# Peptides against a protein of PDB entry 6B9H: the designs that were tried, part 27

Target 1, 151 residues: chain A of PDB entry 6B9H
Amino acid sequence: AELCESLLTWIQTFNVDAPCQTVEDLTNGVVMAQVLQKIDPAYFDENWLNRIKTEVGDNWRLKISNLKKILKGILDYNHEILGQQINDFTLPDVNLIGEHSDAAELGRMLQLILGCAVNCEQKQEYIQAIMMMEESVQHVVMTAIQELMSK

## One batch from the design tools (peptide; made by RFdiffusion4, then SolubleMPNN)

Design b2_p13_1_s2 (from b2_p13_1, 5 letters changed)
Fold by OpenDDE base, seed 3:
Structure b2_p13_1_s2 (fold): chain B 151 residues (1-151), chain A 13 residues (1-13)
Amino acid sequence: as target 1 above (151 residues)
Amino acid sequence: DELLKEFFEKLLS
């Protein structure tokens, strides 16, 4: 999916420790958790990150477990820190991500992380970084942000 | 791209 591929490119700019070259690399949630920690290390602290299991392999049950924790973290962050500034009327299906590497649902998950980045304390830095990306990626990101901010 | 520029500048405001 175009959304997933564009946001994968965006995720790669964070230069996290975990492998993040392919869609499959994102399905265990480890990259996403590390990205969230970079976005707000005070909220997504080491204690939070330690709840995400590493060395998951291809165990889709463990992937889903991680993804559920990450989704909860994102939603809690939106409520507690961002003040419900993003629209979560359509939540990603983490079961499809974990079990089938569903790119469309993964794209929705990454879209929520994008919402965290463009609304967090460091939002100016993240927005400026997006403005330096390829225009094709920027268009996808723009649409994704518009969906998050719409009522 | 002017459309992109306008959007992200607005987002920065």
Scores: peptide ipSAE 0.705, ipTM 0.958, DockQ to the pose 0.130
Fold by OpenDDE base, seed 2:
Structure b2_p13_1_s2 (fold): chain B 151 residues (1-151), chain A 13 residues (1-13)
Amino acid sequence: as target 1 above (151 residues)
Amino acid sequence: DELLKEFFEKLLS
């Protein structure tokens, strides 16, 4: 999916420790957890990160467990820190991500992380970084942000 | 791209 591929490119700009070259690399949630820690290390601290299991391999049950924790963290962050309401009817299906590497649902998960970045305390830094990306990626990101603001 | 520029500049404000 175009959303997933564009946001994968965006995720790669964070230069996290975990591999993040393919859709499959993101399905265990480790990259996403590391990105969230960069966005707000006071909220997504080491205690939070330690709840995410590393080295899960191809175990889709462990992937889903991680993804559920990450989604919960994102939703709590939006409620407690960002003061934003996210429409539950548009939430990503983490089961499809973990079990089938569903790119469309992964894109929706990354879109929520994008929402955290462009609304956090350092939003200026992340928005300016997006403005330096390829125009085709910027268009996808713009649409994704517009969808979030409409919720 | 003026559309992109206007959108993100507004988002920064």
Scores: peptide ipSAE 0.707, ipTM 0.958, DockQ to the pose 0.129
Fold by OpenDDE base, seed 1:
Structure b2_p13_1_s2 (fold): chain B 151 residues (1-151), chain A 13 residues (1-13)
Amino acid sequence: as target 1 above (151 residues)
Amino acid sequence: DELLKEFFEKLLS
Protein backbone atom coordinates (compact mmCIF):
# COMPACT_ATOMS: atom_id res chain seq x y z
CA ALA B 1 0.00 0.00 0.00
CA GLU B 2 1.15 3.52 -0.78
CA LEU B 3 0.47 4.71 2.76
CA CYS B 4 2.57 1.94 4.25
CA GLU B 5 5.48 2.43 1.86
CA SER B 6 5.59 6.19 2.36
CA LEU B 7 5.38 5.92 6.12
CA LEU B 8 8.03 3.20 6.09
CA THR B 9 10.30 5.75 4.42
CA TRP B 10 9.36 8.24 7.13
CA ILE B 11 10.02 5.69 9.89
CA GLN B 12 13.49 5.10 8.44
CA THR B 13 14.43 8.72 9.19
CA PHE B 14 14.36 7.94 12.91
CA ASN B 15 17.47 5.75 12.59
CA VAL B 16 16.38 3.26 15.23
CA ASP B 17 18.52 0.29 16.21
CA ALA B 18 16.15 -2.37 14.89
CA PRO B 19 16.16 -3.24 11.18
CA CYS B 20 13.49 -1.28 9.34
CA GLN B 21 14.01 -1.82 5.62
CA THR B 22 10.91 -3.85 4.77
CA VAL B 23 7.26 -4.12 5.73
CA GLU B 24 8.07 -7.45 7.35
CA ASP B 25 10.66 -5.75 9.57
CA LEU B 26 7.89 -3.66 11.13
CA THR B 27 5.43 -6.47 11.87
CA ASN B 28 6.97 -7.45 15.22
CA GLY B 29 6.48 -3.93 16.60
CA VAL B 30 10.07 -3.45 17.75
CA VAL B 31 10.81 -0.63 15.30
CA MET B 32 7.54 1.07 16.15
CA ALA B 33 8.29 0.88 19.87
CA GLN B 34 11.74 2.39 19.37
CA VAL B 35 10.27 5.18 17.24
CA LEU B 36 7.70 5.98 19.92
CA GLN B 37 10.46 6.18 22.51
CA LYS B 38 12.23 8.75 20.35
CA ILE B 39 9.02 10.73 19.96
CA ASP B 40 8.47 10.96 23.73
CA PRO B 41 11.07 9.21 25.89
CA ALA B 42 9.47 10.49 29.09
CA TYR B 43 6.24 8.64 28.32
CA PHE B 44 7.54 5.71 26.30
CA ASP B 45 10.38 5.18 28.74
CA GLU B 46 12.68 2.24 29.31
CA ASN B 47 10.14 0.48 31.50
CA TRP B 48 7.55 0.73 28.74
CA LEU B 49 9.99 -0.40 26.06
CA ASN B 50 11.05 -3.41 28.13
CA ARG B 51 7.50 -4.77 27.84
CA ILE B 52 8.03 -5.22 24.10
CA LYS B 53 9.62 -8.57 23.37
CA THR B 54 12.63 -8.65 21.06
CA GLU B 55 13.83 -11.64 19.05
CA VAL B 56 10.28 -12.50 18.02
CA GLY B 57 11.23 -14.17 14.75
CA ASP B 58 8.29 -15.44 12.75
CA ASN B 59 6.08 -16.06 15.78
CA TRP B 60 2.90 -14.25 14.81
CA ARG B 61 1.41 -14.66 18.28
CA LEU B 62 4.33 -12.77 19.79
CA LYS B 63 4.06 -10.15 17.06
CA ILE B 64 0.40 -9.60 17.86
CA SER B 65 1.17 -9.40 21.57
CA ASN B 66 3.74 -6.66 20.93
CA LEU B 67 1.46 -4.82 18.53
CA LYS B 68 -1.40 -4.82 21.04
CA LYS B 69 0.86 -3.26 23.65
CA ILE B 70 2.06 -0.64 21.19
CA LEU B 71 -1.46 0.22 20.07
CA LYS B 72 -2.53 0.57 23.69
CA GLY B 73 0.45 2.82 24.33
CA ILE B 74 -0.47 5.03 21.39
CA LEU B 75 -4.09 5.30 22.50
CA ASP B 76 -3.12 6.04 26.09
CA TYR B 77 -0.60 8.64 24.91
CA ASN B 78 -3.27 10.28 22.79
CA HIS B 79 -5.65 10.45 25.73
CA GLU B 80 -3.26 11.28 28.57
CA ILE B 81 -0.67 13.50 26.88
CA LEU B 82 -2.09 14.78 23.60
CA GLY B 83 -5.58 15.36 24.95
CA GLN B 84 -7.14 13.12 22.31
CA GLN B 85 -6.23 15.44 19.48
CA ILE B 86 -6.19 12.39 17.18
CA ASN B 87 -9.39 10.61 16.20
CA ASP B 88 -8.95 6.91 16.99
CA PHE B 89 -12.31 5.62 15.74
CA THR B 90 -10.66 3.54 13.01
CA LEU B 91 -8.02 1.39 14.66
CA PRO B 92 -5.61 -0.88 12.80
CA ASP B 93 -6.21 -4.62 12.97
CA VAL B 94 -3.05 -5.82 14.69
CA ASN B 95 -4.02 -9.44 14.09
CA LEU B 96 -3.78 -8.91 10.34
CA ILE B 97 -0.43 -7.17 10.77
CA GLY B 98 1.07 -9.88 12.95
CA GLU B 99 -0.29 -12.92 11.18
CA HIS B 100 -0.41 -11.78 7.56
CA SER B 101 1.86 -8.72 7.36
CA ASP B 102 -1.11 -6.75 6.04
CA ALA B 103 0.40 -3.59 4.56
CA ALA B 104 -2.83 -1.61 4.66
CA GLU B 105 -3.33 -2.21 8.37
CA LEU B 106 0.35 -1.61 9.03
CA GLY B 107 -0.01 1.72 7.26
CA ARG B 108 -2.84 2.60 9.62
CA MET B 109 -0.63 1.74 12.58
CA LEU B 110 2.19 3.93 11.28
CA GLN B 111 -0.36 6.67 10.67
CA LEU B 112 -1.18 6.68 14.38
CA ILE B 113 2.53 7.05 15.15
CA LEU B 114 2.66 9.92 12.66
CA GLY B 115 -0.15 11.52 14.62
CA CYS B 116 1.91 11.26 17.78
CA ALA B 117 4.92 12.88 16.12
CA VAL B 118 3.08 15.88 14.67
CA ASN B 119 1.30 16.59 17.97
CA CYS B 120 4.05 15.87 20.52
CA GLU B 121 6.25 18.38 22.32
CA GLN B 122 8.80 18.18 19.49
CA LYS B 123 6.20 18.46 16.73
CA GLN B 124 8.06 21.36 15.12
CA GLU B 125 11.13 19.18 14.66
CA TYR B 126 9.18 16.33 13.10
CA ILE B 127 7.11 18.55 10.82
CA GLN B 128 10.25 20.27 9.57
CA ALA B 129 11.87 16.90 8.95
CA ILE B 130 8.85 15.82 6.89
CA MET B 131 9.17 18.99 4.83
CA MET B 132 12.66 17.83 3.83
CA MET B 133 11.47 14.48 2.47
CA GLU B 134 10.63 13.60 -1.13
CA GLU B 135 7.59 15.42 -2.46
CA SER B 136 5.71 12.19 -3.16
CA VAL B 137 6.16 11.12 0.46
CA GLN B 138 5.09 14.54 1.71
CA HIS B 139 1.82 14.25 -0.21
CA VAL B 140 1.00 10.92 1.40
CA VAL B 141 1.95 12.25 4.82
CA MET B 142 -0.21 15.34 4.33
CA THR B 143 -3.21 13.20 3.39
CA ALA B 144 -2.58 10.92 6.36
CA ILE B 145 -2.46 13.85 8.79
CA GLN B 146 -5.62 15.34 7.31
CA GLU B 147 -7.41 12.03 7.76
CA LEU B 148 -6.39 11.87 11.43
CA MET B 149 -7.45 15.41 12.27
CA SER B 150 -10.63 15.82 10.21
CA LYS B 151 -12.61 12.63 10.68
CA ASP A 1 5.10 22.36 -4.13
CA GLU A 2 3.13 25.34 -2.84
CA LEU A 3 0.27 23.21 -1.53
CA LEU A 4 2.59 21.12 0.61
CA LYS A 5 4.47 24.11 1.94
CA GLU A 6 1.28 25.93 2.83
CA PHE A 7 -0.15 22.89 4.61
CA PHE A 8 2.87 22.18 6.78
CA GLU A 9 3.47 25.86 7.56
CA LYS A 10 -0.11 26.06 8.77
CA LEU A 11 0.44 22.93 10.83
CA LEU A 12 3.47 24.60 12.43
CA SER A 13 1.41 27.65 13.48
Scores: peptide ipSAE 0.707, ipTM 0.958, DockQ to the pose 0.129
Fold by OpenDDE base, seed 5:
Structure b2_p13_1_s2 (fold): chain B 151 residues (1-151), chain A 13 residues (1-13)
Amino acid sequence: as target 1 above (151 residues)
Amino acid sequence: DELLKEFFEKLLS
């Protein structure tokens, strides 16, 4: 999906330790957890990160378990720190991500992480970094942010 | 792209 591919490119700018070159690389949640820690290390601290299993392999049940923890972390962060509401009817289906590597649902998950980045304490840095990306990616990001802000 | 620039500058404000 266009959203997933554009946001994958954005995720790659974080230079996390975990492999993050393909859609499949993101399905175990490890990359997403490391990105969230970079966004706000005080909230997504080492204790939080240690709850995410790193040796997952192709086990879709373990992938889903990680993804559920990450989604909960994102929702709690939005409620407790960012003070913004997210429509529950538009939440990503982590079962489809973990079991089927669904790119559309993965795109929705990455969109939520984008929302954290552009509203966090370092939002200026992340917005300025987006402004330096290719215009085709910027257009997708702009649309994704607009959708989030309308919720 | 002026549209992109205007959008993100507004977001920064």
Scores: peptide ipSAE 0.705, ipTM 0.958, DockQ to the pose 0.129

Design b2_p13_1_s3 (from b2_p13_1, 5 letters changed)
Fold by OpenDDE base, seed 1:
Structure b2_p13_1_s3 (fold): chain B 151 residues (1-151), chain A 13 residues (1-13)
Amino acid sequence: as target 1 above (151 residues)
Amino acid sequence: DPLLEEFFQRLSS
């Protein structure tokens, strides 16, 4: 999916420790958790990150478990910290991500993380970083942000 | 791209 591929490129700018070159690399949630910690390390602190299991391999049940925790963290962050600046959004199906590496659903998960980045305390820094990306990626990101904020 | 520039400037405000 175009959304997933563009946001994968965006995720790669965070330079996290976990491999993040392919869609499959993101399905265990480890990259996403590390990105969230960079976005707000006070909220997504070490105690939170330690709840995400590493080295899950191809175990789709462990992937889904991680993804559920991450999704909950994102939703709680939007409610508690961002004051629900993002209106009602369609939640990604983490089962499809974990079991089938569904790129469309993964794209929606990454879109939620994008929402966190462009609404957090350091939003200016992340917006500036996006503006340094390829124009085609910027267009997808713009559309993704508009979708989050216009619903 | 003026469209992109305007959007992200507004988002930053």
Scores: peptide ipSAE 0.682, ipTM 0.956, DockQ to the pose 0.129
Fold by OpenDDE base, seed 2:
Structure b2_p13_1_s3 (fold): chain B 151 residues (1-151), chain A 13 residues (1-13)
Amino acid sequence: as target 1 above (151 residues)
Amino acid sequence: DPLLEEFFQRLSS
C-alpha cells in the first residue's frame, strides 16, 4: 500500500536499532516501539519499552500481543499527553498486521505514530525532517495528517 | 512545492 510504503520510508529516518527495511520487519512492533520512545522518551520510557517482546520471530501471537500494547500506548498518549481523540472506527486491525502482514492496516498503525510525532512537544523537529523528504512522500504524509486531524 | 510548504508551516504554528 502507498501509505505503508511512504511511512516506512519515514520510519527509517529514525535510525532505530531494530531492522526496518521491509513491511515484515515492522509486524512484530519492535521498530514502532523504538520509534515511539524516540518521539517521547519520558512517556514511552524503559519500563514501557520492556513490555514489548524483542525476540518474536515468526510467532504471530507474540506479534499481535506487542501490537496491542503499542496501539494502547498510542491511544493513551493521545488522550493523556496530546489531548486528542482518535476515532475508534478507523483504528488499525493489529490481528491482520501480526498474522497476515497486512500492509494497509500497518499503514494505519504508522499513521497513528505519525500523528504522535507531528503533535508532540518536538513536533517542529519532525515536521522539518518531513519537509526534506521526497515530494511524493510529503504528499502522502500531508494526506495522512489531514485524515487524522479530521477525526 | 508551495502547497506542501504552506501546509507544514501552518502545522508547525
Scores: peptide ipSAE 0.686, ipTM 0.956, DockQ to the pose 0.128
Fold by OpenDDE base, seed 3:
Structure b2_p13_1_s3 (fold): chain B 151 residues (1-151), chain A 13 residues (1-13)
Amino acid sequence: as target 1 above (151 residues)
Amino acid sequence: DPLLEEFFQRLSS
């Protein structure tokens, strides 16, 4: 999906330790968790990160477990820190991500992470970084942000 | 792209 591919490119700018070259690399949630820690290390601290299982391999049940924790973390962060500025009308189906590597649903998960980045304390830095990306990616990101913040 | 620049400028405000 266009959203997933564009946001994968965006995710790669974080230069996390976990492999993040393919859609499949993102399905275990480890990259997402590391990205969230970079976005707000005070909230997504080491204790939070340690709850995400590493070395899950192809175990889709463990992937889903991680993804559920990450989704909860994102929603809690939106509520507790960001003041619920993100529209959660269309939540990603983490079961489809973990079990089937569904790119469309993965895109929606990454979209929520994008929402965290552009609303956090360091939003200026993340917005500036996005503005340095390819124009085609910026258009996808713009649309994704508009969807999150629409009433 | 002026559209993109305008959007992200507003987002930053």
Scores: peptide ipSAE 0.685, ipTM 0.956, DockQ to the pose 0.129
Fold by OpenDDE base, seed 5:
Structure b2_p13_1_s3 (fold): chain B 151 residues (1-151), chain A 13 residues (1-13)
Amino acid sequence: as target 1 above (151 residues)
Amino acid sequence: DPLLEEFFQRLSS
């Protein structure tokens, strides 16, 4: 999954506390929650982050529970803060991510987080960071953003 | 890459 691998590389630039080296590392939602807090700590505050369970292990039910909370947070953020600048008609299947580590669906989840970053208050900072990445990754990111904005 | 630079410049505006 080219989208997932490119966005995994992008996620790694946030230098969060949780392990984020593999697709499997992202399936429990902890990395994604920490990234969202960096994007907008006023909205994704400590109270919000504390709702995400950190001791998940291989429990796919707990993974799905975390992922559902994260997806809801992203959708609410888009509606309440970003003014629906991101199309959310095609949502990732968090059941496939949590139970099967589906890279394609994980890529779709990371794409929504990308949308938050390039539309948030600090969008200029995140866009500049993307422009410092490998050219091949930039092309995938560009296509992913275009897809979000054109739907 | 001018294509990438133009795209992200427009996005940041």
Scores: peptide ipSAE 0.684, ipTM 0.956, DockQ to the pose 0.128

Design b2_p13_1_s4 (from b2_p13_1, 5 letters changed)
Fold by OpenDDE base, seed 2:
Structure b2_p13_1_s4 (fold): chain B 151 residues (1-151), chain A 13 residues (1-13)
Amino acid sequence: as target 1 above (151 residues)
Amino acid sequence: DPLLEEFFNKLLS
């Protein structure tokens, strides 16, 4: 999926410790959790990160468990910190991500993380970084942001 | 790309 592929490229700019080269690398949620901690370490602190299982392997049940925690964290962050600036009426299906590595649903999850980045305290730095990416990626990101902020 | 620049500059404002 175009959204997933572009946002995977964006996720790679965070240089997290976990492998993040393929769609499959993102399905256990570890990369996403580490990215969220970089976005707002005061909210997504070490206690929050410790709730995410790191040694998951191919266990899709553990993947789904991690993804559910991450999705909840994103939604809570939007409500408690961002003041509901992101429209979340269409949530990603974490079951499809964990069990089937569904790229379309993964793209939707990464889109929510994008929303956190462009609305957080350090939003200026993240937006400026996006402006330095390939034009094709910027177009996908622009559309994704527009969708998130529409009512 | 002027469209992209306009969008992200507006987002930065």
Scores: peptide ipSAE 0.715, ipTM 0.960, DockQ to the pose 0.130
Fold by OpenDDE base, seed 1:
Structure b2_p13_1_s4 (fold): chain B 151 residues (1-151), chain A 13 residues (1-13)
Amino acid sequence: as target 1 above (151 residues)
Amino acid sequence: DPLLEEFFNKLLS
């Protein structure tokens, strides 16, 4: 999926510790959790990060468990910190991500993280970083942000 | 790309 592929490239700019080269690398949620901690370490602190299990392997049940926690964290962050309400029926299906590595649903998850980055306290820094990416990626990111803004 | 530049500059404002 174009959205997932472009946002994977964006995620890679965070230089997190966990492997983040493929779609499969993102399905356990560890990369996403580490990215969120970089976005707002005061909210997504060590106590929060420690709830995300590492070394889950191919265990889709553990992947889904992590992804549910991450999605909950994103929703709470938007409500409590960013003052934004997210439309619930547009949320990613974390079961499809964990069980089947669904790229479309993973793209939706990464889009929510993008929303956090471009609305957080350090939004200027993240927006400027996006402006330094390849134009093809910037176009996808722009569309993704516009979609978030319209909902 | 002027479209990209306009969008992200507006987002920064």
Scores: peptide ipSAE 0.716, ipTM 0.960, DockQ to the pose 0.130
Fold by OpenDDE base, seed 5:
Structure b2_p13_1_s4 (fold): chain B 151 residues (1-151), chain A 13 residues (1-13)
Amino acid sequence: as target 1 above (151 residues)
Amino acid sequence: DPLLEEFFNKLLS
C-alpha cells in the first residue's frame, strides 16, 4: 500500500537499532516500539520498552502480542499526554498485521505513530524533517495528517 | 511545492 510504503520510508529516518528495511521487519513491533521511545523517552521509557519481546521470529502470536501493547501505548499516550481523541472505529487490525503482514493495516498503525510525532514536545523537529523528504512522500504524509485531524 | 510548503508552515504555526 502507498501509505505503508511512504511511512516505512519515514520510519527509516529514525535510524533505530532494529532492522527496518521491509514491511516484514515492522510486523513484530520492535521497530515501532523503538521509534516511540525516540518520540517521547519519558513516557515510552525503558520499562515500557522491556515489555516488548525482541526475539519473535516468525511467531505471529508473539507479533500480535507486541502489536497490541504498542497500540495500547499509542492510545494511552494520545489520551494522557497529547489530549487527542482517537476514533476507535478506524483503529488498525493488529491481527492482520501479525498473522498476514497486511500492508494496509500496517500503514494505519504507522499513521498513528505519525500523529504522535507531529504533536509531541519535539513536533517542530519532526515536521521540519518531513519537509526535507521526497515530494511524493510529503504528499502522502500531508494526506495522512489531514485524515488524523478530521477524526 | 507551494501546496506542501503552505501546509507544513501552517502546521508549524
Scores: peptide ipSAE 0.714, ipTM 0.960, DockQ to the pose 0.129
Fold by OpenDDE base, seed 3:
Structure b2_p13_1_s4 (fold): chain B 151 residues (1-151), chain A 13 residues (1-13)
Amino acid sequence: as target 1 above (151 residues)
Amino acid sequence: DPLLEEFFNKLLS
């Protein structure tokens, strides 16, 4: 999906330790967890990150477990830190991500992370970084942010 | 792109 591919490119700018070259690389949640830690290391601290299992391989059950924890973290962060309410019926289906590597649902997950970045304490830095990306990516990001902020 | 520039500048303000 266009959303997923564009946000994958965005995710790659974080330069995390975990492999993040393909959609499949994101399905275990490790990259996403490391990105969230960069966004707000005080909230997504080492104790939080240690709850995300590494070396998951192709075990889709473990992927889903990680993704559920990450989604919960995102929702809690929005509620506790950002003061934002996320509508539940628009949440990504982490089962489809973990079991089928569903790019559309993964895109929705990355969109939530985008929401964290553009609303966090360092939102200025993340927005400025987005403004330096390829125009095609910026358009997708703009649309994704607009969708989040309209809810 | 003026549309992008306008949007992100608004987001920064």
Scores: peptide ipSAE 0.714, ipTM 0.960, DockQ to the pose 0.130

Design b2_p13_2_s1 (from b2_p13_2, 5 letters changed)
Fold by OpenDDE base, seed 3:
Structure b2_p13_2_s1 (fold): chain B 151 residues (1-151), chain A 13 residues (1-13)
Amino acid sequence: as target 1 above (151 residues)
Amino acid sequence: MSPKEFFEQLLQQ
């Protein structure tokens, strides 16, 4: 999916420790958790990150477990820190991500993380970083943000 | 609008 591929490119700019070259690399949630910690290390602290299992392999049950924790973290962050600034009427299906590596649903998950980045305390820095990306990627990211901010 | 215009507006919010 175009959304997933563009946001994968965006995720790669964070230079996290976990492998993040392919869609499959993101399905266990480890990269996403590390990205969230970079976005707000006070909220997504080491104690939070330690709840995410890192040695998952291809165990889709463990992937889903991680993804559920990450989704909860994102939703809680939106409520507690961001003040419900993003629209989450359509949540990603983490079962499809974990079991089938569904790119469309993964794109929705990454879209929520994008919402965290462009609304957090460091939002100016993240927006400026996005403005340095390829224009085609910027267009997809723009559309994704517009969808999040719409009623 | 262009992405440039969009993000410039977003920075002003």
Scores: peptide ipSAE 0.729, ipTM 0.959, DockQ to the pose 0.904
Fold by OpenDDE base, seed 5:
Structure b2_p13_2_s1 (fold): chain B 151 residues (1-151), chain A 13 residues (1-13)
Amino acid sequence: as target 1 above (151 residues)
Amino acid sequence: MSPKEFFEQLLQQ
């Protein structure tokens, strides 16, 4: 999906330790957890990160378990830190991500992480970094943020 | 609006 591909490119700018070159690389949640720690290391601290299993392989049950923890972390962060409400009917289906590598649902998950980045303490830095990306990516990111802000 | 205009507005919030 276009949203997933553009946000994958954005995720790659974080230069995390875990492999993050393909959609499949993101399905175990390890990259997403490391990105969230970079966004707010005080909230997504070492204790939180240690709850995410790193040796997942192709086990879709373990992928889903990680993804559920990450989604909960994002929702709690929005409620407790950012003071934002998210429409529950538009939440990503982590079962489809973990079991089928669904790119559309993965795009929705990355969109939530984008929302954290552009509203966190270092939002200025992340917005400025997005402004340095390719025009086609900027268009998709703009639309994704507009959708989030309308919820 | 262009992405540039959008993100400039976002920076002012």
Scores: peptide ipSAE 0.730, ipTM 0.960, DockQ to the pose 0.870
Fold by OpenDDE base, seed 2:
Structure b2_p13_2_s1 (fold): chain B 151 residues (1-151), chain A 13 residues (1-13)
Amino acid sequence: as target 1 above (151 residues)
Amino acid sequence: MSPKEFFEQLLQQ
């Protein structure tokens, strides 16, 4: 999906420790957890990160377990810190991500992380970084942000 | 609007 591919490119700009070259690389949630820690290390601290299993291999049940924790973290962050500025009417299906590497649902998960970045305390830095990306990617990101802030 | 215009406005919020 175009959303997933564009946001994968965006995720790669964070230069996290975990491999993040393919859709499959993101399905265990480790990259996403590391990105969230960069966005707000006070909220997504080491205690939170330690709840995410790092060596899950191809175990889709463990992937889903990680993804559920990450999704909960994002939603809690949106409620407690961001003041519910992100529309969560349509949530990603983490089962499809973990079991089938569903790119469309992964795109929706990354979209929620995008919402965290452009609304956090350091949002100016992340917005400026997005403005340095290719125009085609910027357009997808713009649409994704507009969708998040519609409600 | 263009992405450039959108993000410029977003920076002003």
Scores: peptide ipSAE 0.730, ipTM 0.960, DockQ to the pose 0.897
Fold by OpenDDE base, seed 4:
Structure b2_p13_2_s1 (fold): chain B 151 residues (1-151), chain A 13 residues (1-13)
Amino acid sequence: as target 1 above (151 residues)
Amino acid sequence: MSPKEFFEQLLQQ
C-alpha cells in the first residue's frame, strides 16, 4: 500500500533501535512504540514502553496484544495531551496487522502516529523534517494528514 | 495545493 510504504519511509527517519526496514518489521508494534517515545518521551515513558513485549517473533497473538496497547496509547494521547486534534475515523484493524501483516491497516496505524507527530510539542520540527523528504512521500503524507484532520 | 504549500500553511497554525 502506498500509504504504508510512504509512512514506513517516514518512520525510518526516527532511527529507532528496532529493525524497521519492512512492513513485517512493524507488525509487532515495537518500532511504533519506540517512535512514539521519541515523539513524546514524557508521555510514552519507559514504564509505558516496557509494557510492549519485545521478544514476539511470529506470535500473532503477542503482536496483536502489543498493537492494542499502542493504539490505546495513541488514542489516550490524543484525548489527554492533544485535545482530540485527530478526528474520529476508521481505526486500524490491529488483528489484520498482527495476524496477516495487512499493509493497508498498518498504514492506518502509522497515520495515527503521524497525527501525533504533527500535533505534538515538537510538531514544527517534524513538519520541517517531512518537508525535506522526497516529493512523492510528501504528497502521501499531506493526504494522510488531510484525511486525519478533516472536518 | 502542493505539499510545500500545505506544510508551509501547517507551520503557520
Scores: peptide ipSAE 0.730, ipTM 0.960, DockQ to the pose 0.923

Design b2_p13_2_s2 (from b2_p13_2, 7 letters changed)
Fold by OpenDDE base, seed 2:
Structure b2_p13_2_s2 (fold): chain B 151 residues (1-151), chain A 13 residues (1-13)
Amino acid sequence: as target 1 above (151 residues)
Amino acid sequence: MSPREFFQELLQQ
């Protein structure tokens, strides 16, 4: 999916420790958790990160467990810190991500993380970084943000 | 609007 591919490129700019080259690399949630910690390390602290299991391999049940925790973290962050600026009426299906590596649903998960970045304390830096990306990627990101900000 | 215009406006919020 175009959304997933563009946001995968965006995720790669965070230079996290976990491998993040392919869609499959993101399905265990470890990359996403590390990205969230970079976005707001005070909220997504080490205690939070320690709840995400590493070395899950191909175990889709463990992937789904991680993804559920990450999704909850994002939603709680939106409610507690961001003041519910993100439209969460359409949530990603983490079961499809964990069990089938569904790129469309993964794209929606990454879209929620994008919402965290462009609304966090360091939002100016993240927006400026997006403006340095390729035009085609910027267009997808713009559309994704517009969708999140709509009521 | 273009992405450039969109993000410029977003920076002003």
Scores: peptide ipSAE 0.733, ipTM 0.961, DockQ to the pose 0.922
Fold by OpenDDE base, seed 4:
Structure b2_p13_2_s2 (fold): chain B 151 residues (1-151), chain A 13 residues (1-13)
Amino acid sequence: as target 1 above (151 residues)
Amino acid sequence: MSPREFFQELLQQ
């Protein structure tokens, strides 16, 4: 999916420790959790990160469990820190991500993380970083942000 | 609106 591929490229700019080259690499949630910690390490602290199971392999149940925790973290962050600036009416189906590596649903999850980045304390830095990406990626990111912020 | 214009406006919010 175009959204997923563009946001995968964006995710790669965070230079996290976990492998993040493919859609499959993101399905266990570890990369996403590490990205969220970079976005706001005070909120997504070590205690939070330690709740995300590593070394899940192909266990889709563990993937889904991680993804549910991450989604909850994103939503809680939006409510508690960001003041509910992000519309979450269309939530990603974490079951499809974990069990089927659904790129479209993964894209929606990454879209929520994008929303965190462009609304967090360091939003200026993240926006400026996005502006340095390829034009085609910027266009997809723009559309993704518009979808999240539109009332 | 171009992405450049969009993000420039976003930076001003």
Scores: peptide ipSAE 0.734, ipTM 0.961, DockQ to the pose 0.923
Fold by OpenDDE base, seed 5:
Order: sequence, then C-alpha cells, then structure tokens
Structure b2_p13_2_s2 (fold): chain B 151 residues (1-151), chain A 13 residues (1-13)
Amino acid sequence: as target 1 above (151 residues)
Amino acid sequence: MSPREFFQELLQQ
C-alpha cells in the first residue's frame, strides 16, 4: 500500500534501536512504541514502554496485545495532551495487522503516529524533517495529515 | 497546493 510504504520511509528517519526495514518489522509494535517515546518521552516514558513486550517472534496474539496498548496510548495522548486535534473516526484494525500483516491497516496506525508528531511539542522539527524527504513521499504525507485534520 | 506550500502553512499554525 502506498500509504504504508511512504510512512515506513518516514518511520525509518527516527533511527530507533529496533529493526524497521520491512512491513513485517512493524507488526509487533516495538518500533512504533520506540518512535512514540521519541515524540514525547514525558508521556510515553520508560514505564509505558516497559509494558510493550520486545521478544514477540511470530506470535500474532502477542503482536495484537502490543498493538492494542499502542493504539490506546495514541488515543489517550490525543485526548489528554493534543486536545483531540486529530480525528480518530477511522481506527486501524490491529487484529489484521498482528495476524495478517495487513499493510493498509498498518498504514492507518502509522498515520495516527504521524498525527502525534505534527502536533506535539516538537512539531516544528518533525514538519521540517518531512520537508527534507522525497517529493513523492511528502505528497502522501500531506494527504495523510489533511485526512486526519479535516474529517 | 504543493507539499512545500502545505507544510509552510502548517508551520505557521
């Protein structure tokens, strides 16, 4: 999926510790949790991160468990910190991500993380970093942000 | 609008 591939490229700019080269690398939620901690380490602190299991392997049940915690964290962050600046009407299906590595639903999850980045305390730095990416990726990211803020 | 124009406007918000 175009959205997922573009946002995977964006996620790679965070240079997190966990492998993040493929769609499959993202399905256990570990990369996403590390990215969220970079976005706001005061909210997504070490105590929060420790709730995400790191040695998941191919266990889709453990993947789904991690993804549910991450989705809840994103939604709580949007409500408590961002003042609901992004629309969460269309939520990703974390069961499809964990069990089937569904790229379209993973794209929706990464889109929510994008919403956190462009509205957080360091939003200026994240927006400027996006502006340094390839034009085709910038276009997809622009559309994704517009969808979050105008639905 | 172009992505550049969009993100410039977003920076002003």
Scores: peptide ipSAE 0.733, ipTM 0.961, DockQ to the pose 0.920
Fold by OpenDDE base, seed 3:
Structure b2_p13_2_s2 (fold): chain B 151 residues (1-151), chain A 13 residues (1-13)
Amino acid sequence: as target 1 above (151 residues)
Amino acid sequence: MSPREFFQELLQQ
């Protein structure tokens, strides 16, 4: 999916420790958790990150477990810190991500993380970083943000 | 609108 590929490129700019070369690399949630910690380390602190299992392998059940924790973290962050600025009427299906590496649903998960970045305390820094990306990627990101902030 | 215009407006919020 175009959304997933564009946001994968965006995720790679964070230079996290976990491998983030492919869509499959994101399905265990480890990269996403590390990205969230960079976005707001006070909220997504070491205690939170330690709840995400790192040595998951091909175990789709463990992937789903991680993804559920991450999704909950994002939703809680939106409610507690961001003031519910993200439209969560259509949530990603973490079962499809973990079990089938569904790129469309993964794109929706990354879209929520994008929402965290462009609304957090460091939102100016992240917006400016996005403006340095390829124009085609910026267009996809723009559309994704517009969808998140719409009623 | 273009992405440039969009993000410039977003920065002003």
Scores: peptide ipSAE 0.732, ipTM 0.960, DockQ to the pose 0.923

